# Peptides against a protein of PDB entry 4QMF: the designs that were tried, part 22

Target 1, 175 residues: chain A of PDB entry 4QMF
Amino acid sequence: ESSFMTLFPKYRESYLKTIWNDVTRALDKHNIACVLDLVEGSMTVKTTRKTYDPAIILKARDLIKLLARSVPFPQAVKILQDDMACDVIKIGNFVTNKERFVKRRQRLVGPNGNTLKALELLTKCYILVQGNTVSAMGPFKGLKEVRRVVEDCMKNIHPIYHIKELMIKRELAKR

## One batch from the design tools (peptide; aimed at target 1 H158)

Design b2_p17_5 (made by RFdiffusion4)
Pose (drawn by RFdiffusion4):
Structure b2_p17_5 (pose): chain A 175 residues (1-175), chain P 17 residues (1-17)
Amino acid sequence: as target 1 above (175 residues)
Amino acid sequence: EEEEILEKALEELEEEL
């Protein structure tokens, strides 16, 4: 009955093609069927007659969505867990110009990826920047903070204020 | 190691701003 599909770019195809057997196996634990269409370049997840809890299909949809945005499989299967949520943030429709977009996304990730790593440490979330999207995984509150930082960064508001704020909050909680 | 990353990231952000 329930079926969700997503599209993936070609540079991702090879990786998925070699790890797909691991995906259907992880999904087989929940009795969710999945198909990889190479010509169309898409992934599909479906519920079956023998699926115990159909609601997990939502998580399965998130899994393949994370897989379409260059999130590694070992990190991605965690979405099938309970205390795990995700958020794939679209950053494409903030800037009409291409140079400024790269400027602000590079500002988002920063030198050596340090500021991006700093966000991972402060929001306690896994964050991955790829093309037009920023994929996040972890606690709901930290996810809200990540979306806030990313969205406010793609708008010309620098991430330094946010990182300082989160650092102050963390030290205040340390007390 | 994490604190070092945070310090370096903050310094890099201040320089960029």

Design b2_p17_5_s1 (made by RFdiffusion4, then SolubleMPNN; from b2_p17_5, 6 letters changed)
Fold by OpenDDE base, seed 2:
Structure b2_p17_5_s1 (fold): chain B 175 residues (1-175), chain A 17 residues (1-17)
Amino acid sequence: as target 1 above (175 residues)
Amino acid sequence: MDEEILKKAIEDLEKEL
């Protein structure tokens, strides 16, 4: 049996309680067991004797990881699809100054979220900026691009440079 | 539609630089 656990912050508890039956149902389709521990503040997924695909446990691990990082269930559950990958990018350690951190994180989002929306479109990814992490879901190539842009942004490289590059690449691919 | 979103995003970003 394979098992994975992730901790979640207290502010996420109420939401996780609300959707946990849906999590259970989604994982049951794959014969993956799951446990929500409210005392410890953890989610656990584990294979069973009936688990047919041994690789699905890794996707289940990713599911609970995404849920712990504030990704909504309707989006997070898509990770169980074979063509979907995810990445959780830790951004909290790139900058020591809190104000500078907030400013750089805000640059990633941009006015009215337009920068983030542009990045999502160009990479074909879902992207959620929350707290000290950026969660992304999509194709592997897109995820690599997202990570590059996110990390560079935290390193004071403005997202515009990458967005322009991605736009050029997109136009070339249409020809 | 996507192209318009992208163009607008770039324009907004350029204004911030």
Scores: peptide ipSAE 0.206, ipTM 0.834, DockQ to the pose 0.799
OpenDDE base, seeds 1, 3, 4, 5: peptide ipSAE 0.198, 0.206, 0.203, 0.201; ipTM 0.832, 0.835, 0.832, 0.830

Design b2_p17_5_s2 (made by RFdiffusion4, then SolubleMPNN; from b2_p17_5, 5 letters changed)
Fold by OpenDDE base, seed 1:
Structure b2_p17_5_s2 (fold): chain B 175 residues (1-175), chain A 17 residues (1-17)
Amino acid sequence: as target 1 above (175 residues)
Amino acid sequence: MDEEILEQALKDLEEEL
């Protein structure tokens, strides 16, 4: 039997309680058991004797990881699909100054979220900027691009350079 | 629709530089 556990912040508790029946139902289809521990503030997934696909437990691990980082259930549950991968990028350690951190994080989002939306389109990824992490879901190639842009932004490289590069590549691929 | 989003994003980014 394989099991994985992740901790979640207190502010996610109410949401996780409301969707946990849906989590259970989604994982039951794969014979993966799950537990929400409100005292510890943890989620656990584990294989059962009826688990047929041994690889699905790794996707279940990723599911609870995404949920812990504020990804909504309807999006996070897509990780159970074979063609979906994810990445959780820690951004809190690139800058010591809080104001500088907030400014660089805001550059990833841009006015009205347009910068982030452009990056999502160009990489074919879902991207959520929350707290000290960026959660992304999509193809491996797109995830690699997202991580580069996110980390470079936190290193004071403006996203515009990468976005322009991705736009050029997209135009060339249409031809 | 996608092209309009990209164009707007570029405009926004250019205003920030």
Scores: peptide ipSAE 0.379, ipTM 0.900, DockQ to the pose 0.823
OpenDDE base, seeds 2, 3, 4, 5: peptide ipSAE 0.250, 0.296, 0.265, 0.300; ipTM 0.847, 0.872, 0.858, 0.873

Design b2_p17_5_s3 (made by RFdiffusion4, then SolubleMPNN; from b2_p17_5, 6 letters changed)
Fold by OpenDDE base, seed 4:
Structure b2_p17_5_s3 (fold): chain B 175 residues (1-175), chain A 17 residues (1-17)
Amino acid sequence: as target 1 above (175 residues)
Amino acid sequence: MDEEILKEALENLEKEL
């Protein structure tokens, strides 16, 4: 039997309490057990004797990881689908200066979220910029591109350059 | 639809540079 646990920040507690029955129902379809510990501030998923596919526990692990990083349940639960992958990109350690960090993180979102929206469309990923992490969900190819853009942005390479590159590649692929 | 959104997004991003 396999189990995974993740901690979540206190500000997520109220939301997680609200959706936990939905989490339980989604995982029950796969005979994965789950526990929300409000005292410790943790989520746990574990296989049971009735779990048919042992690989689903890894997706359940990813589910609670995404939920801990502020991904909403209706989006996060899609990780249980076979064709869906995810990545949680830590961005908090690229720069020591807080103001510089905030500015670079904001570049990922851009004016009115346009930069993020463009990146989501080009990579066919869902992307959430929150706190010290960027959470992404989608195909592996798209996730690889997202990680490159996100990390380069934190290294002071503006996302627009990658967006232009991805647009050109997309146009070439349609021909 | 996606191409139009991307074009507009690119134009807006270029204005920020």
Scores: peptide ipSAE 0.093, ipTM 0.758, DockQ to the pose 0.644
OpenDDE base, seeds 1, 2, 3, 5: peptide ipSAE 0.040, 0.041, 0.040, 0.091; ipTM 0.692, 0.694, 0.694, 0.752

Design b2_p17_5_s4 (made by RFdiffusion4, then SolubleMPNN; from b2_p17_5, 6 letters changed)
Fold by OpenDDE base, seed 3:
Structure b2_p17_5_s4 (fold): chain B 175 residues (1-175), chain A 17 residues (1-17)
Amino acid sequence: as target 1 above (175 residues)
Amino acid sequence: EDEKILKEALENLEKEL
């Protein structure tokens, strides 16, 4: 039987406890077992004898990965859909200076979150900036664009360059 | 409404440069 585990930070415990019955119910539809270990601070997903789709365990793995990175359950659970993919982009290693890191990370969000919302619209993705990672969910094309913008931002390429480019492409695609 | 959001975001980005 296939099994995957992910650790979660202590501050996430209360929320995960609250929604874990919903996680269990969602995974039960696919005959995937799951365990929340509050002592270790881990989530585990497992195939069972009744699991009919071997690929769903990989989506379950992604589900707990997203939940560990503060993605809300109603959004994270969409990963179980066939047409939904995700990416967890590590941004913490691009810059060693803490202040520079914070400034560049904030550029992704914008003053009122409007930059991030624009990027979500242009890429047709859900995007969450949290800590040292950016979690994204959506089509592969959009995810590729998100990763490029996020990593370039951490490399001091301002998101405006990519936003303008994506807006132009959007206009050209209108019919 | 999406167009409004995009235009506002672009304007805000330009102000920060």
Scores: peptide ipSAE 0.243, ipTM 0.856, DockQ to the pose 0.824
OpenDDE base, seeds 1, 2, 4, 5: peptide ipSAE 0.133, 0.204, 0.217, 0.212; ipTM 0.779, 0.840, 0.846, 0.844

Design b2_p17_6 (made by RFdiffusion4)
Pose (drawn by RFdiffusion4):
Structure b2_p17_6 (pose): chain A 175 residues (1-175), chain P 17 residues (1-17)
Amino acid sequence: as target 1 above (175 residues)
Amino acid sequence: SEEDEIIEKAIEELEEE
């Protein structure tokens, strides 16, 4: 009955093609069927007659969505867990110009990816920047903070204020 | 400690911008 599908770019196809057997196996634990269409370049997840809890299909949808945005499989299967949520942030429709987009996304990740790593340490979330999206996984509150930082960064508001704020909050909690 | 150093370094890099 329930079926969700997502599209993936070609540069991702090879990776998925070699790890797909691991995906249908992880999904087989929940009795969710899945198909990889190479010509169309898509992934599909479906519920079956023998699926115990159909609601997990939502998580399965998130899994393939994370897989379409260059999130590694070992990190991605964690979405099938309970205390795990995700958020794939679209950053394409903030800037009409290409140069400024790259400027702000590069500002989002920063030198050596340090500021991006700093966000991972402060929001306690896994964050991955790829093309037009920023994929995040972890606690709901930290996810809200990540979306706030990313969205406010793609708008010309620098991430330094946010990182300082979160650092102050963390040290206040340390007490 | 290593995580604090990464955060501090990230803040310093942002202040340079």

Design b2_p17_6_s1 (made by RFdiffusion4, then SolubleMPNN; from b2_p17_6, 5 letters changed)
Fold by OpenDDE base, seed 4:
Structure b2_p17_6_s1 (fold): chain B 175 residues (1-175), chain A 17 residues (1-17)
Amino acid sequence: as target 1 above (175 residues)
Amino acid sequence: SMDEEIIEQAIKELEEE
């Protein structure tokens, strides 16, 4: 039997409590057990004797990882689908200066979140920028693109470069 | 398409910066 756990920040506790019954129900369909530990501030997923698909535990692991990083349940639970992958990109260590970090993170989001929305559309991914991480869900190819754009942004390469590049690729793919 | 309009608007906004 396999088990995975993840810690979550205190500010996430109230929300996780609210949706945990839904998490349990979703995982029960796959005979995956789960535990929310409010004292430790952790989520755990475990295979059971009745778990049939050995790969589902890895998706359950990803589910709690996404939830810990503020991805809402209705989106995060999609990770249990076979065609859905995810990535949690740590962005907090690219820049030591807090002001510079905030500026680059904001650049990734853009005015009214439109830069991020454009990236989501071009990569066919869901993307959430929260704190020191960027959570993404979608096809593997799209996720690779997201990681590149996100990390490059934190390395002071403006997302507009990648957006234009992705647009060109999109147009070429239509031909 | 609507998606294209969103992307184009995003590019426009970024170019204006």
Scores: peptide ipSAE 0.548, ipTM 0.938, DockQ to the pose 0.883
OpenDDE base, seeds 1, 2, 3, 5: peptide ipSAE 0.533, 0.543, 0.541, 0.532; ipTM 0.935, 0.937, 0.937, 0.935

Design b2_p17_6_s2 (made by RFdiffusion4, then SolubleMPNN; from b2_p17_6, 7 letters changed)
Fold by OpenDDE base, seed 3:
Structure b2_p17_6_s2 (fold): chain B 175 residues (1-175), chain A 17 residues (1-17)
Amino acid sequence: as target 1 above (175 residues)
Amino acid sequence: SSDEKIIKEAIEELEKE
């Protein structure tokens, strides 16, 4: 038996409560049990005797991890698909100065979210910048690229450097 | 393509900073 638990911040409680039936239904298809503990503020997933694929529990783990980090359910649930991977990148510890942190985090998003959208397109990933984490979903190669860009941004390497690089690679791939 | 336009616009915006 395998079980995983993830804590979620209090501000997510209302949303998680609202969508939990959908979570349950999605996981039931894979015979994964789940529990939402509103007192503790935790989500738990666990295998059952009927769980066929032992690897699905890891995806369930990722699901609750994504949900805890504010990824909407319709997007997060896609993690259960075989071809979908995810990454939760902690960005809160790269910079101690709050103002600097906010500025660098905002740089990832850019004006009207255009920088982030460009990065999503180039990496073929979904990317959510929220709080002290960046959540990404997509192909493994794309996820690696996202992590590099995100971490470098927090290290004061402007995303434009990587976006230009990725654009060049994209153009070369079309030939 | 539409995607290319979005990406290029993003680059242009970033270059202005």
Scores: peptide ipSAE 0.283, ipTM 0.865, DockQ to the pose 0.920
OpenDDE base, seeds 1, 2, 4, 5: peptide ipSAE 0.264, 0.271, 0.278, 0.176; ipTM 0.860, 0.860, 0.864, 0.799; seed 4 fails the geometry check

Design b2_p17_6_s3 (made by RFdiffusion4, then SolubleMPNN; from b2_p17_6, 7 letters changed)
Fold by OpenDDE base, seed 4:
Structure b2_p17_6_s3 (fold): chain B 175 residues (1-175), chain A 17 residues (1-17)
Amino acid sequence: as target 1 above (175 residues)
Amino acid sequence: DEEEKIIKEAIKLLEEE
């Protein structure tokens, strides 16, 4: 029997309490058990004797990981689909200067979120920039591209470079 | 398409910054 646990920050507690019945219901379909520990601030998923797909536990692991990083449940639960992958990109360690970090992180989002929206469309991914992480969900190819753009941005390479490149690739693929 | 329009507009805005 396999189990995975993730900690979540205190500010997520209220939300997680609100949606936990939905989490339970979603995982019950796969006979995966789950526990929300409000004292420890943790989520746990585990296989049961009735779990028929051994790989689903890994998706359940990813689900709670995404939830811990502020991904809303209606989006996070899509990870249970066979064709959906995810990535949690740690961005907090690329720069030591707080102001520089904030500026570079903001560049990922851009004015009115337009930069992020463009990147989501080009990569066919969902992308959430929050705190010290960027969470992404989508096809593996798209996720690879997202990680590149995100990490490069934190390394002071503006996302516009990659967005233009991805746009060109998109146009070429349509021909 | 609409997606292309959004992307191109985003690029334009970024270039203006």
Scores: peptide ipSAE 0.325, ipTM 0.880, DockQ to the pose 0.808
OpenDDE base, seeds 1, 2, 3, 5: peptide ipSAE 0.209, 0.216, 0.318, 0.311; ipTM 0.811, 0.812, 0.877, 0.876; seeds 1, 2 fail the geometry check

Design b2_p17_6_s4 (made by RFdiffusion4, then SolubleMPNN; from b2_p17_6 with E3D D4E E16K)
Fold by OpenDDE base, seed 4:
Structure b2_p17_6_s4 (fold): chain B 175 residues (1-175), chain A 17 residues (1-17)
Amino acid sequence: as target 1 above (175 residues)
Amino acid sequence: SEDEEIIEKAIEELEKE
């Protein structure tokens, strides 16, 4: 039997408590057990003797990983679908200067979140910029593109370059 | 399409920065 545990920050506790019954119900469909430990600040998922598909535990692992990184449950639970993948991109170590970090992170979001929305549309991904990570969900091809854009942005390459590139690729694919 | 309009607007906003 397999199990995975992830820690979550204290500020997520209230939310996780609120949705944990929903998490349990979603995982019960796959006979995956789960535990929310409020003292330790951890989530655990584990297979049971009734788990039919052993691979689902990896998706359950991803689910709690996403939840720990502030992805809301209605979105995070989609990871249990066969065609859905995810990526958690650490962005906190690209720059040492806090102000520079904040500015570059904000560039990913853009005015009124429009840059991020454009990137989501172009990659067919869900993208959440939160803290020192960017969480993304979608097809593998899209996730690869998201990671490139995100990391390049933290390396001071403005997202506009990639957005234009993705637009061109999109147009070419329609022909 | 609606998606294209959203993307184009985003690009326009970024170009003005």
Scores: peptide ipSAE 0.501, ipTM 0.930, DockQ to the pose 0.869
OpenDDE base, seeds 1, 2, 3, 5: peptide ipSAE 0.491, 0.503, 0.497, 0.470; ipTM 0.928, 0.930, 0.929, 0.923; seed 2 fails the geometry check

Design b2_p17_7 (made by RFdiffusion4)
Pose (drawn by RFdiffusion4):
Structure b2_p17_7 (pose): chain A 175 residues (1-175), chain P 17 residues (1-17)
Amino acid sequence: as target 1 above (175 residues)
Amino acid sequence: AEEEEEMERKEEEQGPL
C-alpha cells in the first residue's frame, strides 16, 4: 500500500549500488520492501502484507532520502531507531546568484570544516553539507537549532553569533 | 575510489569565513 520514492544524483549511484544489499537487509528487519532503479536513478520503499508497524515506512522514507544526499549508510540506518530524527534542509532558493551561494555555504562549513564540526558538538547532531542540501540527524531540539543556524546562514547572518550563544548556553548548563 | 571522490566533494564544500 504505502510507497515513497526519491531521486538521487549519478555520482551517488555507485555507492548505493554496492551498499544496496545492506539496505534491503536493514529494511527486511521491519518487512519493508525496497527497489533501486538505476535507469531512472531512484530509490523506492514500500510496505508489504507482512509489515508489523506500517508507520516505520516514514523512517524508511527518511533513510532513502538521507542516502540520496550523500549521507553514509552506517550513519543513515540510525534513522530506523527510535530516539533518532532527521532534517534535510534545502538551501537552493536563498540566493539567485551562484557565487554568493558558494560564499555563504562555504561560510556555513568554514575553514577545515571547523565551524561545521563546532555545530555538531554544540547541537549534538550529525550534520552533512552536500550540494543544495544540509542533512542533519539527532535530537529534535538540536535539529531545530541546526535548521535555525543553516537557514540564518544562507541569509547573510553570520554563524558566529549563533555559535557564541550556544556556547554560552552550554557553559551555563555546566554550572 | 568512491571514498576519495566523497572526500573531494567534502573539501569543495569548505571555505573561508

Design b2_p17_7_s1 (made by RFdiffusion4, then SolubleMPNN; from b2_p17_7, 11 letters changed)
Fold by OpenDDE base, seed 4:
Structure b2_p17_7_s1 (fold): chain B 175 residues (1-175), chain A 17 residues (1-17)
Amino acid sequence: as target 1 above (175 residues)
Amino acid sequence: SLAEAAAARQKAEEGPL
């Protein structure tokens, strides 16, 4: 039997408690067992004797990881689809200065979220900037692009530069 | 203990909202 556990921050507890029946139902379709421990603040997923696909446990691991990083359940559950991948990009360690961190993180979002929306469209990914992480879901190629843009933004390369580059690349690929 | 669990959660937390 394979199992994975993820700790979640206290501020997620109420939400996770609310949606846990939906998590259970989604994983039951794959014969994956799950446990929410409110005392420890953990989510656990495990295979059962009835688990048919051995790879689904890795997707279940990714599901709880996404949920821990504030991805809403209706989006996070899509990770169970075969064609869906995810990435959780740690951004908190690129800059020691809190103000500089906040400023660079805000650049990823942009005015009215327009920068983030443009990046989502260009990469065909869902992207959530939350706290010290950026969670992304989508095709592997798109995820690779998202990670590059996110990390470079934290390294003081403005996302607009990469957005322009991605736009050009997309136009060239249509010819 | 509950205190150890709380400390573990805080340590494992990659950052607040």
Scores: peptide ipSAE 0.202, ipTM 0.817, DockQ to the pose 0.047
OpenDDE base, seeds 1, 2, 3, 5: peptide ipSAE 0.176, 0.157, 0.187, 0.168; ipTM 0.807, 0.789, 0.812, 0.798

Design b2_p17_7_s2 (made by RFdiffusion4, then SolubleMPNN; from b2_p17_7, 10 letters changed)
Fold by OpenDDE base, seed 5:
Structure b2_p17_7_s2 (fold): chain B 175 residues (1-175), chain A 17 residues (1-17)
Amino acid sequence: as target 1 above (175 residues)
Amino acid sequence: SLLQAALERALAEQGPL
């Protein structure tokens, strides 16, 4: 049997408790077992004797990873689809100065979230900026682009530069 | 151990935006 575990922060506990029955139902369709441990603060997924597709356990691993990073269940559960991939980008270690970190992280979101929305549209990804991570879901090509923009932002390359580049590339692809 | 898990959980702690 294959199993994977992910720890989650304390502030996420209340939400995870409320949606865990939905997680269980979604994974039951694939005969994947799951456990929420509130004492340890962990989520576990594991194959069973009835698991037909051995690859689905990796999708289940990704599901709990996304949930731990504040992705809501209705979005996170889409990871179980074959055409959906995800990435959790660690951003907390690029800058030592907290104020600089916060400023650069805010640049990813932009005024009224418009910068982030533009990036989502251009990459065809869902993107969530939370804490020290950015979670993304979408096609593999889009995820690669998101990671580049996010990491470069933390390296003091403004997202607007990449957005402009992506827009130009999109226009060229239509020709 | 539970202590080690707690430490790892603390390292995994994320603040809301």
Scores: peptide ipSAE 0.087, ipTM 0.687, DockQ to the pose 0.047
OpenDDE base, seeds 1, 2, 3, 4: peptide ipSAE 0.074, 0.077, 0.081, 0.080; ipTM 0.678, 0.683, 0.679, 0.676; seed 3 fails the geometry check

Design b2_p17_7_s3 (made by RFdiffusion4, then SolubleMPNN; from b2_p17_7, 8 letters changed)
Fold by OpenDDE base, seed 4:
Structure b2_p17_7_s3 (fold): chain B 175 residues (1-175), chain A 17 residues (1-17)
Amino acid sequence: as target 1 above (175 residues)
Amino acid sequence: SILEEEEERRKSEEGPL
């Protein structure tokens, strides 16, 4: 059997406790076992002898990874769908200066979240900018675009540039 | 502290919030 474990920060503990029965129920449909260890601060998923699709364990791995990075369960559980992929983009290592990091991270969100919303719409992805990561869920094409925009933003290329590019590409694709 | 060390351990993979 295959298993995957992820650690989660302490501030996620209360939430994960609250939703863990829902996680269990969702994974039980696929005969994937799961364990929440509150002492270690870990989530584990594992195949069982009853697991029909061995590939679902990778989606279960992604589920707990998303949950660890503050994605809410109603969104994260969509990863179990066949057409849904995800990416967790580490952004904390692009700059050493904390103020610069915060400013660049804030550019991804923009005023009232408008930049992020535009990017989500254009890429057909869900995107969560929080801490040292950006979590994204959606089609592979969209995820590729999200990663480019996110990483370039941390490299001081403003997201507006890419948003404009994506808008143009979208309009061209409709013709 | 042990609590701080544990929190840092948990954050080591993906970084803190």
Scores: peptide ipSAE 0.132, ipTM 0.767, DockQ to the pose 0.052
OpenDDE base, seeds 1, 2, 3, 5: peptide ipSAE 0.035, 0.122, 0.126, 0.115; ipTM 0.638, 0.729, 0.766, 0.757

Design b2_p17_7_s4 (made by RFdiffusion4, then SolubleMPNN; from b2_p17_7, 7 letters changed)
Fold by OpenDDE base, seed 4:
Structure b2_p17_7_s4 (fold): chain B 175 residues (1-175), chain A 17 residues (1-17)
Amino acid sequence: as target 1 above (175 residues)
Amino acid sequence: ELEEEEEERRRAEEGPL
């Protein structure tokens, strides 16, 4: 039997409690057991004797990981689909200066979220910036592009550079 | 395991954006 546990921040507790029955129902279809521990602030997923596909536990692991990082359930549950991948990109360690961190993180979002929306469209990914992480869901190619843009942004390469590059590449691929 | 536990602990301490 395989199990995975993920801790979540306190501010997620009320939301996770609200959606946990939906998590349980989604995982029950795959015979994956799950536990929400509100005292510890953890989510656990585990295989059972009835789990048919042992690989689904890795997707369940990714589900709780995404939920812990503020991805809403209707989006996070899509990770259980075979064609869906995810990435949780740590951004907190690229700069020590908090003000610089905040400024660079804000560049990923942009005014009214327009930079993030453009990146989502170009990569065919869902992207959520939360705390010291960026969560992304989508095709592997798109995720690779997201990670590059996110990490480069934290390295002081403005996302607009990559957005322009991705736009050009997209137009070239249509020809 | 220890690295994963430390990472999960760190993520639990992360505040909202």
Scores: peptide ipSAE 0.094, ipTM 0.732, DockQ to the pose 0.044
OpenDDE base, seeds 1, 2, 3, 5: peptide ipSAE 0.076, 0.048, 0.052, 0.043; ipTM 0.733, 0.700, 0.731, 0.696; seeds 1, 2, 5 fail the geometry check

Design b2_p17_8 (made by RFdiffusion4)
Pose (drawn by RFdiffusion4):
Structure b2_p17_8 (pose): chain A 175 residues (1-175), chain P 17 residues (1-17)
Amino acid sequence: as target 1 above (175 residues)
Amino acid sequence: SAIEEEEEELEEMREEF
């Protein structure tokens, strides 16, 4: 009955092709069927007659969505857990110009990826920047903060104010 | 389902932006 599909870019195909056996196995635990179409370049997840809880298909949809955005499989299967949520943030329709887009995304990740790592430490979330998207995984609240920072960064508002704010909040909680 | 409620909450939060 229930079926969701997603598209993936070609540079990702090789990785998925070699880890797909691990994916259908992880999904087999929940009795969710999955198909990898190489010619179309797509992934599909479906519920079956023997699926215990159909709602997990939503999580399965998230899994293949994370896999389409260059999130590594070991990190991605965590979405099949309970206390795990995700958010794939689209950053394509903020800037019409290509140079400015790169400038703001590079500002998002920063030198040596430090500021990006700092966000991971402050929001307690896994964050990955890839092409036109920023994929996030973790607590709901931290996810909201990540989306806030990313969306406010793709707009010309610098992340330094947000990082300072979160640092102050963390030290206040430390008391 | 708890998962459906979680997904609704995520959709609502995404629409705040």

